# Designs tried in a protein design run: peptides against a protein of PDB entry 6J54. Part 121

Target 1, 223 residues: chain A of PDB entry 6J54
Amino acid sequence: NENLFASFIAPTMMGLPIVTLIIMFPSLLFPTPKRLINNRTISIQQWLIQLTSKQMMAIHNQKGQTWSLMLMSLIMFIGSTNILGLLPHSFTPTTQLSMNLGMAIPLWSATVFTGFRYKTKTSLAHFLPQGTPALLIPMLVIIETISLFIQPVALAVRLTANITAGHLLIHLIGGATLALLNINTMTAFITFTILILLTILEFAVALIQAYVFTLLVSLYLHD
Target 2, 42 residues: chain B of PDB entry 6J54
Amino acid sequence: QFQFTGIKKYFNSYTLTGRMNCVLATYGGIALLVLYFKLRSK

## One batch from the design tools (peptide; made by RFdiffusion4, then SolubleMPNN)

Design b2_p13_7_s3 (from b2_p13_7, 9 letters changed)
Fold by OpenDDE base, seed 4:
Structure b2_p13_7_s3 (fold): chain B 223 residues (1-223), chain C 42 residues (1-42), chain A 13 residues (1-13)
Amino acid sequence: as target 1 above (223 residues)
Amino acid sequence: as target 2 above (42 residues)
Amino acid sequence: SRDIALAQLLYSL
């Protein structure tokens, strides 16, 4: 049905795009600390950020650790938008491939250029896996080169596909549950239970995809 | 620790420098091939 | 009322 994709249409009001406001909304959920000992919510947020920062940036050197703010803001943004997207009648910006490409391509290019700038030898060597037979070197270099350029696309598509598919599945099962209410109440109850379980799963997927997106960007930076 | 002699010292898939040189050689070869076909088309 | 609210939530999905 046309209604299946209605939730993925970029919302506008009076011809003005409100997508900008939706994208900016998650920023309100993360207020800046103003005290030495903040409230419980901010303390938990800071604790999570510190844990994820220490975990993700442990593989990076001092120069790579300068990306900590960018990567942490990225994971918080994607994670928050994905979680907020699971609210009813909410628009998830990360379901738009254009947005995810808009994030993936610049970040990927920045990591690649940074790698070539500071670690030229290592970056060039990454086009050839260690221990490759001599006869396969030219072909494998080409494949690795293509693989490099596919990285931003894969990064964006992975996020878009997972979030979109999850929302679509929730919509379909939700619609099926409503349809079964008038046909078989028992089956509707089972379908509703599946919907609840799926929703819980999608919350996890939302966070995992945010983490994976940020982690892969970080890994591309480290090479 | 790998011990290579001759051309394999500079072009190998085990050392960092060797891998880099192999990549550059591959790109150079492709560039020359493209250049050859481009000039041949004239 | 709970069923209506539930149906509304499901419809909103």
Scores: peptide ipSAE 0.027, ipTM 0.756, DockQ to the pose 0.014
Fold by OpenDDE base, seed 3:
Structure b2_p13_7_s3 (fold): chain B 223 residues (1-223), chain C 42 residues (1-42), chain A 13 residues (1-13)
Amino acid sequence: as target 1 above (223 residues)
Amino acid sequence: as target 2 above (42 residues)
Amino acid sequence: SRDIALAQLLYSL
């Protein structure tokens, strides 16, 4: 059991935190373009960023499009960290709930505050859905306020749980595959096939969770 | 488009202003209740 | 309306 959760321990060397270096490492994978015609890798990255930005910011007005840089940096950070976390013997910072809460709470609070700043009437009106019968108004307003405060927690827990569960499942199936190699090679081959399919799924989940996290923040901004 | 008259014009669940006023009234009522219990406990 | 539905769908994921 200790070996199962060993990959989630914050790595340190000689008492120095390597976590900071691990968090900063994805930034090296996205160099700034300096040429009119860039390398193929940079061109693909720029194309992906432009595609995602076009899709995500289509729901926002001019004021909301100011958040484009923040949202694109967020999705690139979470996506890159999640993908890098699938490497063997790697530490994934997004498996730490503290990290995800540290991202979710400020972004959520910023979106809520910006909503109250620029669209006070609409923001306050969102606590009461349209067409609510008069008798249910007070209770529904209370429920909606509670729902609002649950949003950052749900955002952080969703990301943490999905990434952590994926890592644990890969570890368990991988361990089972190794254990079955000496017992039954046929069953080991089946479990290995499942492991491969699972790893492919986790790559998709890593990107999807980054997109969902960023998209939900964007939707909260749009209200 | 909805047309309301009287108090329903300001407190309704269909118009934007009506919903806002309902929310504010709800928060105001809760705040008054909290204040009442706080003053009662003293 | 569509955005709310999308948000709810994404929330369930």
Scores: peptide ipSAE 0.133, ipTM 0.834, DockQ to the pose 0.026
Fold by OpenDDE base, seed 2:
Structure b2_p13_7_s3 (fold): chain B 223 residues (1-223), chain C 42 residues (1-42), chain A 13 residues (1-13)
Amino acid sequence: as target 1 above (223 residues)
Amino acid sequence: as target 2 above (42 residues)
Amino acid sequence: SRDIALAQLLYSL
């Protein structure tokens, strides 16, 4: 099964990690607008960013909207990397759990600490749901505390698992279609159709996971 | 809407302050228990 | 030709 996981190996060239270049590449796809009325492509990008920004920051107050730059950059980064990862022979950094943990843990911790700093009472109160019976308070507080610490792990694993699973499925079905080309053409055609549908789905998943990741960070910030 | 008196005023599951105090009390109790067992084992 | 192109495409995945 070495071929199945070959796409997830961090690529190197001449002993130098080219992963850094891959991670930085999406930034080139989003140039900074310099005109009042830019090209259609840039205008569409800015419009899309504006829409997502408005929707995502709607739940935050003025102080929470300070995170808009971070969150929007995050969603653009994850989304672009996930989409680019669906290209043939491409490496997706977000398939690496280390990468996702590296994003999830700091962002989660930042949101938690920000909450404790500016909304101490509310943040502490979140460990105890409203209306909890008195006898269940200690146990529920413990459970909620554990739940809090699971959040960054779940955030990272969710992204990693979804993207990785999609890539694996595409690879497996692609390999199956190749194997069936000379065995049964009709079955190969069906498998290929499934592959096409799956790839379309994975494009959606790529964007959804980026959105979910950013949204959850935003929700943790909002508490 | 909720009117609490006495200890329930400070430790309740309905008010924000009450919930906070309950959480702090829980953590404090756990910390004391851990400390007790740690000191006892030593 | 279609099969070869398809195979190459699938192999690239």
Scores: peptide ipSAE 0.024, ipTM 0.751, DockQ to the pose 0.014
Fold by OpenDDE base, seed 1:
Structure b2_p13_7_s3 (fold): chain B 223 residues (1-223), chain C 42 residues (1-42), chain A 13 residues (1-13)
Amino acid sequence: as target 1 above (223 residues)
Amino acid sequence: as target 2 above (42 residues)
Amino acid sequence: SRDIALAQLLYSL
């Protein structure tokens, strides 16, 4: 059991937390543009960010589009950390529930408070769906209130569970493949094929989870 | 457009104001219940 | 060489 979760232990060197460096590392992959005509790589990155920003903020008004920087930075951070976490011997910070809660709770609270601040009537009305029968109103309001408070937990747990489960599966199937290489080469080939497919899936999951996390935060902002 | 009269005008599930009032009434009721039990315990 | 590389990759995972 300890061997399975060894990759999820926060790394330290000489008693110093290198987790901070790992968290800050993805920021180096997205340099700020300094030229009117940037390099091809930077141009592609900016183009992708622009496309994602356009589709992500399409549901928001002008005031909501102020969150574009935060949401884009969030998706880039989570996406990059998730992708980098699939590298061998790498530590994925997003596998830590504490980190995901640290992102989810403030962002959720910010979106909720902004909603109540600027759209108080609409935000309060969202606790009761339109067209609800009169007898179900009190219970439904309570359920919606509970649902609201579950949202940050759901955001954090979803991201943590999906990324962690993917990593565990890759480790397990990879270990099984290595073990089967000396036992049955044909079976090892099958498991290796599964590992490849799973790895591709996890790359997709890594991006999807980043998108879903950011999208849900955006939807909470939109209310 | 919905046309409501009486109490339904202020407490309806279709209009924005009606929904808001229903939510506030629900929270107010819960608060009163909590207050009742708190005062009863003492 | 390919098998060794694959083994190392799998071991690193």
Scores: peptide ipSAE 0.028, ipTM 0.756, DockQ to the pose 0.014; fails the geometry check

Design b2_p13_7_s4 (from b2_p13_7, 9 letters changed)
Fold by OpenDDE base, seed 5:
Structure b2_p13_7_s4 (fold): chain B 223 residues (1-223), chain C 42 residues (1-42), chain A 13 residues (1-13)
Amino acid sequence: as target 1 above (223 residues)
Amino acid sequence: as target 2 above (42 residues)
Amino acid sequence: LREIALALLLLAL
């Protein structure tokens, strides 16, 4: 069991944390454009960022559009780290709950505080849905306040659980395929096919979780 | 336009101001209850 | 085929 979770241990060399380099590495894959007409790879990247930006920021007013740069950087960071984590013998920093909480709590708190500063009446009114019976008002306000504090925890745990579960399944099925190669080659081939399908699914999950994380942060900003 | 009269004008679930006042009243009530139990324990 | 499968498996793990 310790060998199964060994891939989630933070790598260090000579007491120096390599984790910082792993976290910074995805930023090198997205260079800033210097020319009016860019290379094909940079042009595709910018096009994708523009499309995602238009979709994500369509809900926001002019004040919310100032967060576009931060939200786009967040989706690119989480998406790239999750995809790179699917490489063999790679460490995914997003599997660490501490990192995801470190992102979720400040972003959530910033969205809540900005909401209270600019739209105090609407933000306070959000704790009580419209048309609630008078007898249920105190209980519903308490539930809504608890729900608000669960949001950053749910945001962090969703990302960590989905990425960690994917990595564990790949390791378990991979180990099973290796064990079955010496017992039955036909069953090993079936399990290997499942492993390939699972890896493709995990690539999709990696991108979806990055999108959902940023979308929820954006939604909390709108609300 | 919902014409609410009296206490319902300030504590309505339909108006924005009424919802805000209901939330503030609930927080105020909880704070008073916590304060009462804290003072009673001493 | 087994060697190719092993190589692909080692690349996937």
Scores: peptide ipSAE 0.024, ipTM 0.708, DockQ to the pose 0.013
Fold by OpenDDE base, seed 2:
Structure b2_p13_7_s4 (fold): chain B 223 residues (1-223), chain C 42 residues (1-42), chain A 13 residues (1-13)
Amino acid sequence: as target 1 above (223 residues)
Amino acid sequence: as target 2 above (42 residues)
Amino acid sequence: LREIALALLLLAL
């Protein structure tokens, strides 16, 4: 079991945590545009950011669009870290639940408090769905309150679990492939093919989880 | 338009204000119950 | 192919 989870241990060098450098590294991959027409790579990046921003912020009014910068930075950060985490021998900070909770709780709290501050009536009314029978109101309000507090936990756990599970599967199947090479080459080839397909899937999952995380934060802001 | 009269005007599950009031009433009731049991246990 | 696959696998692991 120690071998399976060794990849999830925070790396240190000479007793110094290099996790900070790993977390900051994705920022170097997204330079700020300096020209009206940049090179192809930066232009594509900006185009993608623009597309995602339009899609995510379409549900928000002008006040909600003030969060666009933060939400876009969040999706870029999570997406980039997740993709980089799929590189060989790389450490993915988003596999750490502590990090994801550290992102989820403040963002969720900010959205909830913002909702209560600017849309107090709507936010309070959200604890009771429309058309609820009168007798079920107290219980439903309690359930909805509990549901609210589960949101940040679910947000963090979803991201952590999906990324961690993907990494774990890659390591397991990879290890199995290596073990089968000396036993049965045909089965090893099959498992290797599965590994490749899984790796491709994990790239998609990495982006999807980043999107879902940011989208849910956005949805909580909209509510 | 739902026309509510009397107490239903303020406590309903259809209007925004009514829903808000129901939520507040629920929380208030729970708080009072908790307070009651806390004071009773002393 | 086996050696290449092994090398890639070992690199990825």
Scores: peptide ipSAE 0.021, ipTM 0.717, DockQ to the pose 0.014
Fold by OpenDDE base, seed 4:
Structure b2_p13_7_s4 (fold): chain B 223 residues (1-223), chain C 42 residues (1-42), chain A 13 residues (1-13)
Amino acid sequence: as target 1 above (223 residues)
Amino acid sequence: as target 2 above (42 residues)
Amino acid sequence: LREIALALLLLAL
């Protein structure tokens, strides 16, 4: 089973961590626009960023709009790393729980503290849902408090689990396809078809998980 | 619109202020309980 | 088909 997790080991060269370069690599895919009318690729990127920005930041006031750059950079980073992770023999940094926790905890903390700073009454009231029966108030406040502290963990684990599970599944089905090539060609063809469909699904999952992560951070900022 | 009288005006689950006060009261109660058990153990 | 499958697998895995 060691070979199953070999693709998730952080790569090093001569004992030096090259994972830093891998994390920085997606930044090269998004060059800064230099013209009023840029290349088609850059124009599409800017269009997508504008659409997602308008959609995500519509729920925020002017103070929340300040987070637009951070949230857009976050979705672009996670999305690009997840998509690049689907390339053959590539290492996906977002499969590392430490990486995702490193993003989730500070962002969650910032959103929670920002909420308490500017909307203290609303933030405190958020621990008690509206219309709660009086007898359930203490219990529900405790549960809601626990729920709050689970949020950063849920963000990190959700992203890590979805991307890791997809990669493992691709690896397993791919390995099965290779093993079946010399046993039953017809079955190997079926498993290969499943692999193709799975890879297409993983592209969608990669983008969705990036979006969900960023959206939830945005929602925590609003709440 | 909800009209509350007495203690329900300050402690309710429908108004923003009421919800806030309920949360603070809950945390205060827990803190007092923890303090009580801490002092009792000594 | 096997050769094509192998080539595509090398690109996918």
Scores: peptide ipSAE 0.022, ipTM 0.719, DockQ to the pose 0.014
Fold by OpenDDE base, seed 1:
Structure b2_p13_7_s4 (fold): chain B 223 residues (1-223), chain C 42 residues (1-42), chain A 13 residues (1-13)
Amino acid sequence: as target 1 above (223 residues)
Amino acid sequence: as target 2 above (42 residues)
Amino acid sequence: LREIALALLLLAL
């Protein structure tokens, strides 16, 4: 009996980490433009990247826009890996909490440290919201400090949990549909319809989670 | 636009400087408490 | 329809 979580085991070929190749594969889908007038596919891709970059960096000043390359690479990486993970028999690296923590912690730390470096007064002031009653100030500062340290964990867990739960649900409903095909065809069609709707939802979730992850990193940079 | 007098000038929840000072005071208080317990254990 | 459903289901798995 195969484990329900077999799809989430890191694949290895002859003990070699093929996971590294899987992680690097999405980079091949985003070639650098070599011509002034690129192919339609590349031009559409660049247009989408420009639109997302304008949207993401709209909240940042010129100094914050220096992070545009990092944030765009992040959203493209997470988005592409999440979408590719919906292919059959594929492994999604973003289902691994270790990978998401590996992205979240450094990015969060970088945003926090850059905030303290260049906007020390504002960054320290963010631990206390404006207009708080004097009696609540110490407790609220403590809560906000705890909230800050939970941010990278929440960022990583959110991405991991949403992608993993989606994959599990697709596998479970898919398995149930296969089992019901020979038992009750009508019920199997209902479950199959649910599976289709779920797969569409997971495509949306894959993109949304990539966006939310990048957006939150951007917001932490802005704060 | 906020005019505060006395201690409220430095420790207020409305001005940026006041908020910063409140945060620093809170961390300072926590640090003193930790130091107190650390010295008490010795 | 059953074969199509099976094929699509196998793609979804």
Scores: peptide ipSAE 0.022, ipTM 0.721, DockQ to the pose 0.014

Design b2_p13_8_s1 (from b2_p13_8, 9 letters changed)
Fold by OpenDDE base, seed 5:
Parts: structure tokens; C-alpha cells; sequence
Structure b2_p13_8_s1 (fold): chain B 223 residues (1-223), chain C 42 residues (1-42), chain A 13 residues (1-13)
């Protein structure tokens, strides 16, 4: 069990944190374009960013579209880190709850404060759904207030739990495959096939979780 | 359009202003209750 | 409440 969780320990070299380099590494995979007609790789990246940006910012007004750059950078960061985290014996920073809270809390706070600053009446009205019976108003306002404070926790825990659970399953099935190689080759082959299918699933989960995280931040901004 | 008169004009769950006032009234009520229990314990 | 419904749908997906 200690070996299973060893992959979640922050790597250090000579007492210096390598985690900083790991976090910054995905940024090198997305260079900024310098030409009007870019290479195929850069063109595909820009095309994907434009498509995702159009989908994410379609619900926002001109004031909300100012957050487009931040939201797109967030999805690119989380998506790339999650995908790179699926490499064998790699450390995924997004498996650390502290990092996800460090992203979720400031972004959530910024969206909430922005809402209260520019749309004060609408933001306050969101604590009470329309058409609520008069007797349920005080209780529902309290519940909605508690729900607001659960949002950053839900963002962080969802991302952490999905990525961490995926890593654990890959390690467990991978370990079982290695153990069965000398016992039953046919069973080991089946287990290995499951491992491949699970890895493909985790690639999809990694991208979906990045999208969901960014989408929820965007929804909180939209109110 | 909703037509409300009296207290329902300011405190309702159908208009934006009414919903806002209900939320503020709820927070104010909770704050007063907290203050009451805090002062009572002394 | 509207966001909670969207969140629930996203969690089920």
C-alpha cells in the first residue's frame, strides 16, 4: 500500500522542489504563434482553443468575455497536466487537494465578488429561487448560502477524486497484471487488456474534468 | 407583470427586488439572533 | 438553484 501512494508524494531533488518544474512544463507544449500562417501543430492548437472558447463564452456578455483568456488558460493547464499525469511513474500535481483548492478558492472568490460588484441585485436574488413559498424563504436562503460555500470545495474535491481514483486503478490493475504474468498468462493478458481500456478511459476523464472545472467557474461568473 | 401591494411589494419571491429584500431580511434576522444570544450570555 | 441543477447533471454524466 505504501508503494501505491508513493506516486503521490511530491518529488524533490537535493531538497529543492521539482514540483515547480513539473507544473511549468506543460506551458512549453503550447508555444505562441509568430506567423500569420503557422505550422500544422500550432494551427490545430489554435483551432481547438477557438472552438472551446466559442463554446465556453457563448453564455457570457461582453463583460464576461474578458475572462475568456483566463478560462482558456485554465482548461489548457488542467487538461495538459492531467494527461501528462497518466504517464508511468509520473507525478500529477492535480492529485494534490492543496493545489486544486489553491485554484478553486481564488477563482470562485473572484467570480462571486465580481458578481456582487457589477450585478448586486441579481447576485443577491440568486439566494432565493423564484416562486418560493413564503414559509420556506428563510430556510431556503440559508441552504442556498451554504450551497455557495460548498462550490469551491466541490470543485477541488471533484477534480482531485477523479484523477486520484484513476491513478489508483491503473496502479492496482497494472500490479495485478505483473503478478499474474508468472501464474497465468491468459489471465494476465485479459488484465492487461482491461488496463489499456482503463487508460483510454482515464485520458477521456482527464479532459472532461478539466472542461467541467473550467465550465463551472464560467457558470459561477455568469450566475 | 406582477402586481403586489403593501408588504408583498417589497418582500416577494417573484420580482428581483422582492427576492433581494427577502435575502437581506433573512440575513438581518440571523444577525439579530446571533447578537441577542451573544448579549444574553453576558 | 439553477447552477445546482447543472452541477448535478454534470456529476451524473
Amino acid sequence: as target 1 above (223 residues)
Amino acid sequence: as target 2 above (42 residues)
Amino acid sequence: AELAQVQLLLELA
Scores: peptide ipSAE 0.245, ipTM 0.831, DockQ to the pose 0.028
Fold by OpenDDE base, seed 2:
Structure b2_p13_8_s1 (fold): chain B 223 residues (1-223), chain C 42 residues (1-42), chain A 13 residues (1-13)
Amino acid sequence: as target 1 above (223 residues)
Amino acid sequence: as target 2 above (42 residues)
Amino acid sequence: AELAQVQLLLELA
């Protein structure tokens, strides 16, 4: 079991945390545009960012669109880290629950407090769904309050669990493939094919989880 | 548009203000209950 | 309620 989770241990070199460099590394992959017409790679990146930005901010009004920069940076960060984490022998910081909580809790709290500050009536009213029978109001308000506090936890755990599970599966199937190479080559080929398909799926999951994480933060902001 | 009269005007599950008041009343009631039990135990 | 539904849908996806 120690070998299974060895890839999730924060790497250190000579007592120095390399994880800080790993977290900062994705920033190098997204340089700031310096020209009106950039090269094809940067242009595609900008196009994707613009597309996702328009999609996510379509729900928000003018005040909500102020969060566009933060949300876009968040999705780019999580997405890039998740994709880079799928590289062989790579450490994915987003597999650490502490990191995801560190992102989820502040962002969630910021959205909640922003909602209470600028949309006090709507935010308070959100604890009670419209049309609720009068007898169920107290209990439902309590449940909605609890649900609110579960949101950051669910946000962090969802991201952590999905990415971690994917990495674990890749590791297990990969290990099984290696073990079967000398036992049954046909079965090893099948497992290897599954590994490839799984890896492709995990690339999609990595992006989806980044999107979902950011989207939920955006939705909480919209209330 | 719903027309409410009396107490239902301020405490209802349909209007925004009514929902807000219901939530506040619920929290207030819970707070009072907690306070009551806390003071009673002493 | 709508937000919860969307959230639940996203969790299932």
Scores: peptide ipSAE 0.219, ipTM 0.838, DockQ to the pose 0.028
Fold by OpenDDE base, seed 3:
Structure b2_p13_8_s1 (fold): chain B 223 residues (1-223), chain C 42 residues (1-42), chain A 13 residues (1-13)
Amino acid sequence: as target 1 above (223 residues)
Amino acid sequence: as target 2 above (42 residues)
Amino acid sequence: AELAQVQLLLELA
């Protein structure tokens, strides 16, 4: 069903990729404040950033709070791209697994290496939970090691799957609504109501997935 | 707080140092096994 | 260990 996945194809114009411009576009929505008292839009944005920053960095100590800029930029980027992706005929870069892996793997690696660098003993000890029977130690260490390496994959796949599935559902329900308009108006109205509710849900999912992605990166840093 | 004597002082699943040593011992054992299988085939 | 618990809660939420 090529029509279902047409929205997930990277757009090009005259053979030139415009995906770079699409990725850069969210940056224009968050201008740098220039006044002590800004307009309502910038004030709300700054307020939201401060609230999320306080919530996200509450877990970290002074050294961990150095990552505040990185984590806040990450959540703003993913959140903005996910919300913009819900616009009609828009391309959502976060539906591409390659992009999400490109974000997840470096960030995960950075958190793991940072943990090994500054908290070597604690980081190594995390491969073995407390109170493990002696006979289960080797197997459990192996399992925890595998679990560690699955983390970046799970992080990327979770974001990709949630956003992609939402887009597909909107497409399918929307297509069904259009098809039923001339067949059964009452059924089409019900389907349209479901579409509206689903769209509202996808707005929430878009923000939640951005938050979860950033939160998990932050938690991996904290260990 | 835990009190261990002998080998359990360095290899235990309760203390931070003990868990670290257990992890290192496990990785060391795996590395030795891998090395053994590589050397026996040559 | 604690991170796994939080992760599980996030998976279900």
Scores: peptide ipSAE 0.183, ipTM 0.837, DockQ to the pose 0.026
Fold by OpenDDE base, seed 4:
Structure b2_p13_8_s1 (fold): chain B 223 residues (1-223), chain C 42 residues (1-42), chain A 13 residues (1-13)
Amino acid sequence: as target 1 above (223 residues)
Amino acid sequence: as target 2 above (42 residues)
Amino acid sequence: AELAQVQLLLELA
């Protein structure tokens, strides 16, 4: 089934990677506002950013509020790339684990190091849950340490798996619909209906995964 | 509030300082064990 | 551990 993963191959033109342009393309969808009262599209974008910013950064202190720009940029990037990836014959960079690891590892490292820098006692205390029996302390500290290092991997894999699985499912159901057109039109209509519903679900998943990724980064910063 | 006396004052799973000390003690113990086995292999 | 419940909930989403 070579054709199943054909849509996940990094696109190249003349041997040159055009994936760089694809990654940069979502930036064009969010132009910088130039007026106090912008058009409806920009106003909606700013409104959404304002709402998500207030909601996500409410748990952070003043030092954590400094990360607002980066976190909002992150959610906008992942969200836009995921939504654009649902377009027919589109390549989603977030389906690449390398891409997501490239985002997760530095951001996670920055949050962890920032925590140790400004909240050393609290950060060290997080390796031991409150109320742990004395005999279980060494084991639990080790487990929590391992859990910490799994965080960037889980962050990247979660995003990659959710988006990739959705794309694969759309591809498979779409292929099944086409195959059933000449076999059983009634069944093909049912599968097509499922495909539509699945596509709608994937739009929601695309936004949710972007939010979850950003939220977890924010939570790791807050600790 | 928790009131601890003796060694439990410094090593407990309830206070922030106690939890920190437990974590450091655990890491220190692991480091000593690794060092012991490393020196033993010589 | 404090974030474990939140992470678990988010993983199910």
Scores: peptide ipSAE 0.222, ipTM 0.844, DockQ to the pose 0.028

